# Ledger of designs, part 70: peptides against a protein of PDB entry 3ESW

Target 1, 322 residues: chain A of PDB entry 3ESW
Amino acid sequence: NNIDFDSIAKMLLIKYKDFILSKFKKAAPVENIRFQNLVHTNQFAQGVLGQSQHLCTVYDNPSWHSIVLETLDLDLIYKNVDKEFAKDGHAEGENIYTDYLVKELLRYFKQDFFKWCNKPDCNHCGQNTSENMTPLGSQGPNGEESKFNCGTVEIYKCNRCGNITRFPRYNDPIKLLETRKGRCGEWCNLFTLILKSFGLDVRYVWNREDHVWCEYFSNFLNRWVHVDSCEQSFDQPYIYSINWNKKMSYCIAFGKDGVVDVSKRYILQNELPRDQIKEEDLKFLCQFITKRLRYSLNDDEIYQLACRDEQEQIELIRGKTQ

## One batch from the design tools (peptide; aimed at target 1 F19 I314)

Design b2_p28_8_s2 (made by RFdiffusion4, then SolubleMPNN; from b2_p28_8, 17 letters changed)
Fold by OpenDDE base, seed 4:
Order: C-alpha cells, then sequence, then structure tokens
Structure b2_p28_8_s2 (fold): chain B 322 residues (1-322), chain A 28 residues (1-28)
C-alpha cells in the first residue's frame, strides 16, 4: 500500500492553517476576563495596552505619509540608493533594494535631516549656542505648543543673554518635520513615520530602560530588522546589550498588525529582572492585543502574518538574528 | 489525537522538504 505522502502532507498543512486561523477567532469570554483583569491589576500591562492604542495605528495616516514624502529630498535619497545598489551589482527589482532604501533613509535622516538635541540653541543667540543653556526644569505646553501634541516643555536659560528658550517635546511627528530636532523619542517617532511613508512594514520598539527604536520587515532577509535612527544602525540588535553594555528588562514592539515581546532580540546580556509582569501574562497580553489588531483581516492575511510570527518566534528562540 | 496531528502539521509546515520523513516517523 503506497502511502501517498504528498496527499497526507497537504491535508496536514490544511489542518495547520485551520488551527492557526482558529487562534485568531474572536476572543472567548474567559480570555476577555483575563485581559480585563490583567490590565486593571498590572501597571505594566496597562502601559503596554496604552502604548498599543497609539503606536499600533498612529503611523497609518496617508495624509501624514504625503506630507513626509513632500518634505524629504526624495531625489537625493533615491539617487544615493540607486548608486549604492548599482555599486553592489544588484539587478533592478530585487527585494534587497528596500534594504538599501532603509539604509539610505538612516543616513539621510541622521546626517542631512534631523538633529540631536541635548539642549536647544538659544533662540536669541542663534545656532551652536546650546553650551550656554542651563536647564530650569519642565512645564506644560503653551497654547501654541499644545496644538502639536506636546506634553512637556523643557525650559532653558541662556547664560549669555539671559533669555529663556523653550524646548517642547512634541509628539506630533508632522511638527517634527518642521523642528527637525529631538532626542530618541522624537527621532524614533518621526523616523517610524518616514519608514511607514515608504509603504514599509515597521514596528516601534519601546525599551523600558528609556530607549526607543524601530524594526523594519525586510522582504529580502525575510525577518524583522533592527533599525535605530539615532545610531544610523541597520540590523545591529546587539548594540545596546553588547556595545553599550546597557542593562535592559523589556523590549516591546508595536506595529499595525501586532504587539510582540522582542526582548530576546536585544537583551543578550545584563538582563534586568523581568518583575513587572508574569511572563505568561505578558505573552497573553501581546497575543490578545495582536489578535484584536487582526480582527478585520481575512483568513489569508491572518495566516501569512501568523507564519511570519512563527518564524520570528523561532528566530528569537534560536538567537539567530544574523 | 488532535494535538499530535497539530504538532505533526507544524513540523511539516516548518520543514516541507522533510514531510515524507516526518510522516514516516509518525507512522512508526
Amino acid sequence: as target 1 above (322 residues)
Amino acid sequence: DDEMLEKLAKQIHLNPEKAKEIIENYLK
């Protein structure tokens, strides 16, 4: 009796698809209760939920994408991409072109477009006067600053002229296209929007230990790629744990299609206690939010994303990001 | 059981080139 292995394999793959799809069906009442209890009792869970409500959707704004593309020097960007792409002998139409685009966007953003702001320049004394600035503290936004989703304004006094300079911490990425300065928050915020404006799959990664960066899904590499605009870094997830010797506890990625604990990608050593939530509860939380984000997707989209998620989980377990 | 079939299906999904071997090992 010749066992039809192909038929059996095909049947099993169909069953696997059905099984995967079943996980993304509407949450059972028990799961909803667990979720509600978790977000009402655990502050870290509340924080993750709150961030997901913003970060998973805010960058999916076509009007913002248009404004970004109109603001960037696209001619320069594509010229540089084409140059580097051609230099490495790649043929047109290869998925690797997008990796070159992201690398150029990192270069362009850091070198040509955006500025790091430890302290603002004095509004009166002009450029390169930040050394003369003394922090006076922080205050709430004024009426104008409030228009641009500003929660906090850092106040500085110029030691030279005595004038006050305000450094509003804008959360509106469109305002950041104008101001073109900030710290890791502003950098990551605007750069996330920039990448999204090119139609890329991007996640915002929040680290509990006061850093933020992006992940881009490379179709060429077929995985999520670390992207840090502040560092002009592409595919270097180790930089924090190894190069900086940074101690970290949690890294959570927020994207339109899901929330993922990506701590294993970035926390390679010097792990801080993960005491903010039970591991099982965090896993449940991320899965629950992800499930909600996918409710409007069709079965094929759900299945494709689930396959991507599975590969990512395998990658994270194996420690083979490279 | 359904759990074993799911595990088998997952293995085949992850390693389609080994489908025959995976099935043969399950039938043993």
Scores: peptide ipSAE 0.327, ipTM 0.905, DockQ to the pose 0.739
OpenDDE base, seeds 1, 2, 3, 5: peptide ipSAE 0.299, 0.291, 0.313, 0.254; ipTM 0.897, 0.896, 0.901, 0.882

Design b2_p28_8_s3 (made by RFdiffusion4, then SolubleMPNN; from b2_p28_8, 12 letters changed)
Fold by OpenDDE base, seed 5:
Structure b2_p28_8_s3 (fold): chain B 322 residues (1-322), chain A 28 residues (1-28)
Amino acid sequence: as target 1 above (322 residues)
Amino acid sequence: KEKMLEELAKKIKLEPEKAKEILEEFLK
């Protein structure tokens, strides 16, 4: 009997789709209770939820995307991308163009657009005066700074002229298009918005040990790719654990379509204790938030994202066995 | 069987190993 493998494959695909879709149905009452108890009793879970409420949706602002695209030198960016793509990109297919775009955006952002700020320059003495700046501490924002989602202002005194310079830590990425300076937080915040403005699938990665970066979903590589704007780094997830010898406990990725524990991608050695939450509870939390984020999606979108999730989990498991 | 797994893997956008796991789960 010629086994109709095509018919079997079709039937299995239908059953698998139904199974996947069943996982994304409305949460059972027991799951809601578990979620509420977890975020009420576990501070780390509450933090992840709070971050998700902001980071998963804030960058999906069409008005912000327009402002970004109007602010960047698109002619320069696309000229450079086209130049690099014309060398080798045609042999790899059109999907590689987006990888070249992200690499150019990393270059452009670090080299031409944004500045690292350990200490601000003195507002009175002008450029290249940061060496003369002494930190006096931090304050709350003034009335003007408060307009731009500023939680903290670092205060510096100039040793040369004695004047005070304020360094507001703005969380409004549109204000960062004007100020064009900051540390890892400001860099990652604005760069996440920049990537989103090009219509890319982007996640914001929070590391518990005071660093942040991005992930971009490459259609060419068919996976999530590490992207650090501070380091001008593309596909180098090892830089923290190996190059910096950084000790880390948690890396959590926040995107419009989900929250994912990506610790396995970045924590390759010197793992700190994961004692903030039970592993099962963290897995549940990320899945529950992801389920909520996907609630309005159609069955085909849910299925495609679930297939992507499964591929990522396979990748994260295999990376530990190599 | 291998050809079926490859075709299934392509249709579900999963690796053949994951497709095999799914097949084993649903053929029980």
Scores: peptide ipSAE 0.028, ipTM 0.667, DockQ to the pose 0.146
OpenDDE base, seeds 1, 2, 3, 4: peptide ipSAE 0.020, 0.022, 0.023, 0.020; ipTM 0.552, 0.589, 0.601, 0.507

Design b2_p28_8_s4 (made by RFdiffusion4, then SolubleMPNN; from b2_p28_8, 12 letters changed)
Fold by OpenDDE base, seed 3:
Structure b2_p28_8_s4 (fold): chain B 322 residues (1-322), chain A 28 residues (1-28)
Amino acid sequence: as target 1 above (322 residues)
Amino acid sequence: EDEMLYELAKKIHLEPEKRKEILEKFLK
């Protein structure tokens, strides 16, 4: 009896698709109640929700994408991408080209475009005067700074001239295209927008222990890839736990299509207590927000994303980057 | 049975190149 393996496989794949889709149906009333209770009773859950309301959607702005592409030296970027791509013997049209693009964007951003600002230069004394700056504290934004989504302004006094220099911590990434300086927050914020402006699938990763970075979905590698603009790092999720010996408790990824606990990718050693929320409640929270973000998608889009999610969960459990 | 079929379907989905081998092992 010639077993029609193709027919059996097709039937099983249909059943699998239906099962996957069933998990993404509209939240039951009981799930809504659980969600509401969780975000009202758990501060960490409320924080994750608040971040998701901003980070999952803010970068999906076509007007911002246009401004970014007009601001970057695209000729230089693509020239360098094409050069490195050709050097490695790849043909045009391969999915790996996007990995080369992201690597060049990391190089360009760190070396040519953006600057790390531990302390600002003195506005009066000019460039390379940050060594003369003494922190006086932080205050709220003035009327001009408040136009660019500024929550905090760091205040510095110049030891040479005595003048005050303000370092506003802008959250408007378009303003960061002008200022071209900041710390990990400003770097990650603008770089996330830059990657999105090239049409890439990007997530913003928040770490509870005061660091932030990106992930991009590589179609070539068929997985989420660690991207840190501050470090010019591509696919090095180990740098925090191993190289920095950083202690961490939570890493949460925020994207347009979902919220995911990615702690297992980055917390390889020196794990801090995960005591802010029950693991089951965090899993539920991320899944619930993810379902909400996908409510407008069709069944095929939901299925493709769910398959991607499942592959990621397997990766995270195995601790192996495939 | 439904859980077993789901796990089988998941394997077939994740390893399309091994579909025949996976199914042959299951049907034996």
Scores: peptide ipSAE 0.224, ipTM 0.859, DockQ to the pose 0.746
OpenDDE base, seeds 1, 2, 4, 5: peptide ipSAE 0.198, 0.208, 0.172, 0.213; ipTM 0.847, 0.849, 0.828, 0.848

## One batch from the design tools (peptide; aimed at target 1 F5 A9 L13 Y16)

Design b2_p29_1 (made by RFdiffusion4)
Pose (drawn by RFdiffusion4):
Structure b2_p29_1 (pose): chain A 322 residues (1-322), chain P 29 residues (1-29); non-standard residues A184 YCM
Amino acid sequence: as target 1 above (322 residues)
Amino acid sequence: SLDELLEKIKEKHGYVNDTLKEMAEEALE
């Protein structure tokens, strides 16, 4: 009995596909209650649910993608990307070009395109002039800025001239293309959209302790890569936990294809208690949403995606890539 | 045997997870 593994191996991969295609089916009403309900037991759940709605579908918008592309200096971007491919781009330029592009976009975005804003500059006084602004709080948007999905307008008084500069906080990333300034918040909103506009596979990562950033899928490194525009950072998920020494509890990724707990990639010391939701319930929550996010996908798509997800669980469950 | 089968599965598929390992155990049983 030379036991045939190749037979058994080829078989199973077949059986596994059925198991997978079954998993991503229906929404049998049994687990539906578990969902509709959990979203009332727990707000961390309603939190994730709400954000999945604002953040997964939103950046897949051709109208927007095009405007961003019109607006960006593609000649400049691609020239530099090409210049860096020139100083050899790995023996296997095996979709490595895509990585060089993301890196260059980070540079352009930071060094060139968008600017940080703690207090705003005075609208009437010069440009370099923010530290003579004392804030008078926040309030609703006026008629004009109401168009751009704005909730809060921070207003400031200039002690040198008396005029009031205002700093609307927009969510319409197309509006940000114009204003070209802000904090993680909008820096990240626009940068996610920018990444999506090159057709990259992109995600919005949310840290409960007030920071946001991106994840991009590098076909070259065939895994998700941490991208933070504010820090012009490429593959440095440790940056928060170690370099900054920031204490963190949860990290959640959002995208067209799914919602995934990516905590383990980032919260690699100074771990805070995860006391917000039964860990079993969180796994369920993401799975149900990810499953929901895929009813209209076909079998080949449902499967190839589920494998990528699994490859990611092993990466996180373990301590490393591969 | 199980380890050899899992290695063959890994060569064809690229990785092995808990579900594939459980299915391989059942197949060998």

Design b2_p29_1_s1 (made by RFdiffusion4, then SolubleMPNN; from b2_p29_1, 15 letters changed)
Fold by OpenDDE base, seed 4:
Order: structure tokens, then sequence, then C-alpha cells
Structure b2_p29_1_s1 (fold): chain B 322 residues (1-322), chain A 29 residues (1-29)
């Protein structure tokens, strides 16, 4: 009897789809209790939840996307993308074009658009005066700074003129389009919005050890790609652990469709103790938040995202980050 | 049977994870 393996495979995939979809149904009461207990008792879990409530949704703002696209030199960007794309002999319409776009956005952002700010320039003395700036500490925002989601203002005194310069740490990415300066937080915040403004699938990656970056989902590579605006880095997840010899414990990715522990992508050596939460609880937490973020999606969308998640998990286990 | 089923599933889905493999194994029992 010729076993119709094609029919069997199709049937199995249907059953598998149903199984996957069943995992994304509304959380059972026991799961809700576990979640509530976890976020109430574990500070790290509470932090992840708090970040998810902001980072997973804040960048999905069409008004912000329009402002970004109006602010960027799109003519320059696309000119450069087209140039590099053509140079490599790719045909128009290939999914790889988006990879070229992200690479150009990294270049443009770092070289032409945004500035790293260790210390601000003196507001009185002008450009390239940061060397004369002495930190006096931090304070709360003033009335104007508070309009732009500013949590902290770093205060500097100019050693030359004695004037005070304020460096507000704005969390409003639209304000960052004006100020065009910051540290890793401001860089990643605005760059995440920039990528989102081009309609890309982007995650914000938080590292517990005081760094942040992005991931972009490349349709060409069919995976999440490391993107660091500060480093002008594309697909170099190893830079922190290997190149910087950075010690890290947790890397958590926050996107509109989920929260994912991506530590295995970035923590290749010098792993710090993962003692902030039990591994099972972190896995549960990320899955629970992800499930909530997908509640409004249809079965096909849920299944496609689940397939993407499965592929990512396989990648993370196999260490196949190129 | 399992090998051939997994190969066909892999061709259709593009990959097979441990969970899907387990499901295939259970379905062929």
Amino acid sequence: as target 1 above (322 residues)
Amino acid sequence: LLKEALEKVKKLKGFVNEELEKMVKEALK
C-alpha cells in the first residue's frame, strides 16, 4: 500500500497549526495567576513587563512615522541605497533591498544625522566645547523639558565661561529629531522609530548591562538581524561579547508582536549570572506577554508569527547567528 | 515511516522543530 506521505504531511501540518493556535488562546486562570504572582514578586519580571507596555507599542504611531519621513533626507538615502543595490547587481524588487535600506539608514543616521553626546557643548561657547564641560549632577526636567518625556536632565558647567548647560535625556523620539544628539538610549530610541517609519519589523533590544540596540526582521535573510545605530552595525551580534568583551546577563527584545529573550544571540562569552529570575519564569513571562500582544491577530497571522518564533528559537539553539 | 513523514513535513513547512517532530512521532504511533 503506497503510503501517501504528502497527504499525511498535510494533515500533520493542519494538526500542528491547530496546536500552535491553541497556545495563543486566551490565558487560562492558572496562567494569569502565575503571571500576576511573578510580576508582583519578581522585580526583573516587573521591569520586563513595564518595558513591554511602552516599547512594544510606542513606535506604532503613524503620525510619528510621517514626521520622521518628512525630517530625513529621503532623496539622499534612496540615492545611496539604489547606488549600492545596483553596484551589487541585484534585480529590482528583491527582498534584499530592505537590507540595503537598513544599512544606509545606519550610515546616514551615524554619519549625517545624529551625534553622540558624552558631554554637551556649552550653549554659550558653541560647537566642540564639550571638553570644557564639568558634570554637576542630574536633576528633574523643567516645564519645557517635561513636555518631551524627559525623566532626567544632566547639568554641566562650562569651565571657560561658567555658564550652565542642560542636557535633558529626552525619551520623546520626535524631540530627538530636533536635538539630534544623545547616548545609546536616544540613539536606539530614535533609530527604532526611524526603522518603523519605513514599515519594517523592528524590535528594541534591552541589555541589562546598560546597552540597547535594535533587531530588524530581514525578509531576505528570513531572520532577525542585529542592528546597532551607535556602532553602524548590521548583523554583528557578536560585537558585544567578542569585540567589546562585554559581560552580559540578559538581552530582551521588545516588538509589537512579542517579547523575546535573545540573550543567546548576543551573550557568547563572559556570561554574568542570570540570577534575576528563574529561566522557566522568564520564558513564561515572555510567552505570556507575547500572547497578549497577539490577541487581536487572526489565526493566519498568529501562525505565521509562531513559525517565525520557532525558526528564531532553532537559530538561537544552533548558534547559527552568522 | 517517521523519516519520510518528517522529510515531507520539512519540505512543506521549511523546517521541523522538536515539538513538530514529537507531534509527527505521536501521530504515527
Scores: peptide ipSAE 0.323, ipTM 0.900, DockQ to the pose 0.780
OpenDDE base, seeds 1, 2, 3, 5: peptide ipSAE 0.294, 0.308, 0.305, 0.309; ipTM 0.877, 0.886, 0.884, 0.881

Design b2_p29_1_s2 (made by RFdiffusion4, then SolubleMPNN; from b2_p29_1, 10 letters changed)
Fold by OpenDDE base, seed 1:
Structure b2_p29_1_s2 (fold): chain B 322 residues (1-322), chain A 29 residues (1-29)
Amino acid sequence: as target 1 above (322 residues)
Amino acid sequence: LLDKLLEKIKELKGFVTEELKKMAEEALK
C-alpha cells in the first residue's frame, strides 16, 4: 500500500497548527498568578516588563514615521540603494532590495545624519571644542528640556572660557532628529524609529552591560539580522563578544510582536553569570509578554509568527546563522 | 518511512521541529 506521505504530512501540519495556536490562547489563571508573582518578586523581571511596555509599542507611531520620512534625504537614500543593487546584478527581487536599504540607512545615518557625542562642544567656543570640556556631573532637566522626555542632563564646564554647557539625554526620538547627536542610547532609539518608518520588522535589543542595538527581520535571509547603527554593522552579531571581547550576561530583544532572549546570538564567549533570574522564569516571562502582545492577532498571523519564532529558536540552538 | 514523512513536512513547512518529529513518529505507529 503506497503510503500517501503528502496527505499525512498535510494532516500533521493541521494538527500542529492547532497545537501551536493552543499555546497562544488567553493565559490561564495559574499563568497570571505566576507572572504577577515573578514581576513582583524579581527586579530583573520587573525591568524587562517595564521595558516591554515602552519599547514594544512606542515606535508604532504613524505621525513619527511621517516626520522621519520628511526629515531624511529619501532621494539620496534610494539613489544609493538603487546604485548598489544594480552594481551587484541581482535579479532576486524586492526582498533583497530591503537588505540593501537597511545597509544604506546604516551608512546614511552614521556618515551623513547623526553624530557620536562623548562630550558636547562648548556652546560659547563653538565647534571642535569638546576636548576642553570637563564633566561636572548630571542633573534633572529644566522646563524646556523636560518637553522632550529628558530624564538626565550632563553638565560640562569649558576649561577655556569657563562657561557651562548642558548635554540633555533626550529620549524623544523626534527631538533627536533635530539634535542629531548622542551615544548608543540615542543612536539606537532614533535608528529603531527610522527602520520602523520604512515599514520594517524591527526589534530593539537591550544588553544588560550598557549597550543597545537593533535587529531587522530580513525577508530575503528569512531571519533576524543584527543591525548596529553605531558601528554601521549589518549581520555581525559576533562583534561584541569576539571583536570587543565584551563580557555579557543578557541580551533581550523587544518588538511589537514579542520579547525574546537573544543572548545566544551575541554572547559567544566571556559569558557573565546569568544570576538575575532563573532561566525558566525568564523564558516564561518572555513568552507571557509575547502572548499578550499577540492577543489581538488572528490565528493565521499567530501561526506565522510562531513559525518565525521556532525557526529563530532552531538558529539560536545550532549557533549557525543560516 | 519516518524520514520520508519528515522530508515531506520540511518541503511543506520549510523546517521540522522536535514537536513535529514526535507527532510524525506517533502518526506512523
Scores: peptide ipSAE 0.519, ipTM 0.955, DockQ to the pose 0.883
OpenDDE base, seeds 2, 3, 4, 5: peptide ipSAE 0.517, 0.519, 0.503, 0.506; ipTM 0.956, 0.956, 0.954, 0.954

Design b2_p29_1_s3 (made by RFdiffusion4, then SolubleMPNN; from b2_p29_1, 11 letters changed)
Fold by OpenDDE base, seed 2:
Structure b2_p29_1_s3 (fold): chain B 322 residues (1-322), chain A 29 residues (1-29)
Amino acid sequence: as target 1 above (322 residues)
Amino acid sequence: ELDKLLEKVKELMGFVTEELKKMAEEALK
């Protein structure tokens, strides 16, 4: 009897879709109890939940997208993208255009738009005076700074004129479009919004050891791609562990469609102890939050996202060195 | 037979999971 492998394979795909959809049903009472107990008893779990409540949704703001697109030099950006696409992109198809766009946005953001601020310039002495600034510590925001979601203000004294300069650490990305300066937090915050404003699928990656970056889902590469605005880096997940020799324990990605432990992509050596939460509990937590983020999606959307998740997990396990 | 079935699954989906392998094994019984 000739086994019809095509017919059996098609039947398996239908059954597999039903199986996947069954995992995204409303959480059982036991899962809700487990989740509540975990976030109330584990500080790391509470932190991940708190970050997800902000980072998974804050960048999905159409009014902010409009303000971003009105602020950027779109003519320059698209001119440069078109120029690079005309060289090599035609052979690879239309999907590669978005990779060229992200690479140009990295260039534009670092070279033309945003500035690294280790120390502020003196407000009295003017430009290129940051070397004369001595840190005095940090304090709470004043009444004006508080309007822009400012949690802390770094205080500096000028060694030349003796005046005080404030460096507010704004969390409002629209305020960052005005100030155009910051450290890794401000860079990643605004750059995440910029990528989202172009309609891209983007995640914010939090590292426990005081760094943050982005991931972009490339339709051309059919995978999540490392993106660091501070480094003008595209598809170089190894830079932290190998180039910086950074020690790390956790990397968690936050997007509109899910929360994912991406530590295996970035922690290639010098792994710190993962002692903040049990591995099973972290996996459960990320899956539970991801299910909640997908509750309003239809069956086809859920299935497509789940297939993408499965492909990512296969990639993370195989350790495909690029 | 299992390998041939998994090849067809991979052609249709682009990937194979452990669950798909189990389902394929069950379908050939």
Scores: peptide ipSAE 0.503, ipTM 0.950, DockQ to the pose 0.769
OpenDDE base, seeds 1, 3, 4, 5: peptide ipSAE 0.018, 0.015, 0.482, 0.025; ipTM 0.421, 0.442, 0.946, 0.544; seed 3 fails the geometry check

Design b2_p29_1_s4 (made by RFdiffusion4, then SolubleMPNN; from b2_p29_1, 12 letters changed)
Fold by OpenDDE base, seed 3:
Structure b2_p29_1_s4 (fold): chain B 322 residues (1-322), chain A 29 residues (1-29)
Amino acid sequence: as target 1 above (322 residues)
Amino acid sequence: KLDELLEKVKKLKGFVTEELKKMIEEALK
């Protein structure tokens, strides 16, 4: 009897799909209790939840996407993408085009669009005067600054003219389209929105040790790809641990479809103690939030995302980019 | 038999998880 292995394999995959889907059903009462207790008793868990409530949804704003696309030099961007794609991309298939797009967006953003602001220029003395600025501290936003989700304002005094310059730390990415300057927070915030505006799957990555970046899901590479707008970096997750010799404990990725501990992708050496939460509780927390984010999705969408999650977990365990 | 089935599943899904492998093993018993 020739065992039809193809038919058996298909049946097993159906059974497996059902099994996977069962994990994404509405949370049991016990899971809800565990979740509530965890976020109530663990400050790190509360922080992750709080971040997820913002970062998982804020960038899914069609109005913002339109404003972004209207603000960027799309002609220049696509001209450059098309040029690079025409050289190499046709041989690799159409899916590689998005990788070229992200690489061009990294170039465009850093070189043509946004500016690093360690210290602001003096409002009175004009451009390239940041060297004359002395920090006086930080304060709350004024009435105008508060309109743009400003959490803090850094205050600087010009050593040349004596005038005070305010550097509001805006969290409104639309305001950042105007200001065109910031540090890693502002860079990552606006760049995440930019990538989302092109219809890409993007996650915001928060590192506990005061850095942030994003990840893009490459259909060509079939994986999450490290993207850092500050560094104009594509697929270089090692830059923090190896190149910077940065010590890190947690890297958490926040996307519309889930929250994932991606620490294993980025923490390659100099690992700090992971003592903020039990590993099992963090895993539970991320899965629980992810499950909630997927409640409105259909079975096929849930399964496809679950397969993506599985592949990512395999990648993270193996420490090899597939 | 297991190896053949694993190969077929891998071809269809693209990869095999440990959970899926376990399910395959259980189905062959």
Scores: peptide ipSAE 0.508, ipTM 0.947, DockQ to the pose 0.861
OpenDDE base, seeds 1, 2, 4, 5: peptide ipSAE 0.503, 0.501, 0.495, 0.495; ipTM 0.946, 0.946, 0.945, 0.944

Design b2_p29_2 (made by RFdiffusion4)
Pose (drawn by RFdiffusion4):
Structure b2_p29_2 (pose): chain A 322 residues (1-322), chain P 29 residues (1-29); non-standard residues A184 YCM
Amino acid sequence: as target 1 above (322 residues)
Amino acid sequence: SEIDELLEEIEYAYKKAGKYDEFLELFNS
């Protein structure tokens, strides 16, 4: 009995596909209650649910993608990307070009395109002039800035001239293309959209302890890559936990294809208690949403995606890539 | 999970078959 593994191996891969295609089916009402309910037992759940709604579908918008592309200096971007591909881009330029592009976009965005804003400059006094602004709080948007999905307008008084500069906080990333300033918040909103506008596979990563950033899929490294525009950073998920020494509890990724707990990629010391939601319930929550996010996908899509997800679980469950 | 156990059995079978690289290609495709 030379036991035939190749036979048993090829078989199973077949059986596995059925198990997978079954998993991403229906929404049998049994687990539906578990969902509609959990979102009332727990607010960390309603939190994730709400964000999934604001953040997964939103950046897939051709009208926006095109405006961003019109607006960005593609000649400049692609020139530099090409210049860096010139100083050889790995023996296997095997979709490595895509990585060089993301890196260059980070540079352009930071060094060139967008600008940080703690307190705003005075609108009437010069440009370099923010430390003589004392804030008078926050309030609702006026008629004009209401158009751009704004909730809060921080207002400031200039002690040197008396005028009041205002700093609306927008969510319309197309508006940010104009204003070209802000904090992680909008830096990240616009940068996610920018990445999506090159057709990249992109995600919004949310840390409960007030920071946001991106994840991009590198076909060259065939895994998700951490991208943080504020820090012009490429593949440095440790940056928060170690370099900054920031204490963190949860990290959640959002995208058109799904919602995934990516904590393990980032919270690699200074771990805070994860005391917000039964870990079993969180797994369920993401799965149900990811499943929901895929009803209209076909079998080949449902499967290829589920494998990428699995490849990621092993990466996170373990301590490394591959 | 039953799906995870089945995947481990598939991987194991490919390792014994000496075709682990083929498994990785299929899986990552």

Design b2_p29_2_s1 (made by RFdiffusion4, then SolubleMPNN; from b2_p29_2, 11 letters changed)
Fold by OpenDDE base, seed 2:
Structure b2_p29_2_s1 (fold): chain B 322 residues (1-322), chain A 29 residues (1-29)
Amino acid sequence: as target 1 above (322 residues)
Amino acid sequence: SEIEKLLEEIKKAYELAGKKEEFEKWFNS
């Protein structure tokens, strides 16, 4: 019998699809018990779960997307994207346009839209007075600040006029469209929303060592791409470990469709001890949360995302950006 | 998908190796 290899390949694909889909079915009772025990006994696991409950869903707000698009200078952005795309993009196909868009959004956000705030300007003395500001500490939000998901307010005294200036650390990205200033947290928060507002697949990357950035799924590159709004950086995952010589232990990516340990992408040297959780337990936790995030998806969506996950895992193991 | 490509590559590799029967035995096991 001539072995119809095409028939075998089709049967392999069907069996493989079924196998993948079986992994994303409702969690077994034993997995639920393991998950519950892990999040109740391990603080790092509890932190990852808590972050996932916020970061995986908060940016999927159509009303926020509309507000963002109404606030940005879309005419300027698209003019610049079209200009750069017209130079080289036509040779690479239409999918590269989105990479040009993300690069322009990085430029626009850093250069035209948002400001780094190491210290606030004095509310009384006006602009360019941050040099006169002395930190007094932090306190809880007042009644007005609390409306904008503010957990902490940094307090500064002006050395010139003696007045107090408050720097609320807002977590409401819509408020950040008004304030247009912050540190890495505010930058990444608003920039994640901006990218989501263009219909992009975006993840929020949390680094345990007090930095945060984005990843964007490039259809052109067919992979997750490092995006740091603070640095105006596109596809430079090495900047922290190599350029900054930063020591790091964990980088966790949070997206609507999954939670992924992306530490291998960013921790290239100066690795700190990964002592907060067992590696097997972290892997289990990320997979379990990812499985929960996909419960409402259809079989085709689950399969496509599982293929992306596998590609990413291969990339992370090989240490090669394909 | 890359898995479809990988399966095609595996298929081609087994075809090139003349090991079609070994592949079937492996897949049906």
Scores: peptide ipSAE 0.036, ipTM 0.490, DockQ to the pose 0.086
OpenDDE base, seeds 1, 3, 4, 5: peptide ipSAE 0.027, 0.022, 0.026, 0.020; ipTM 0.482, 0.451, 0.481, 0.465

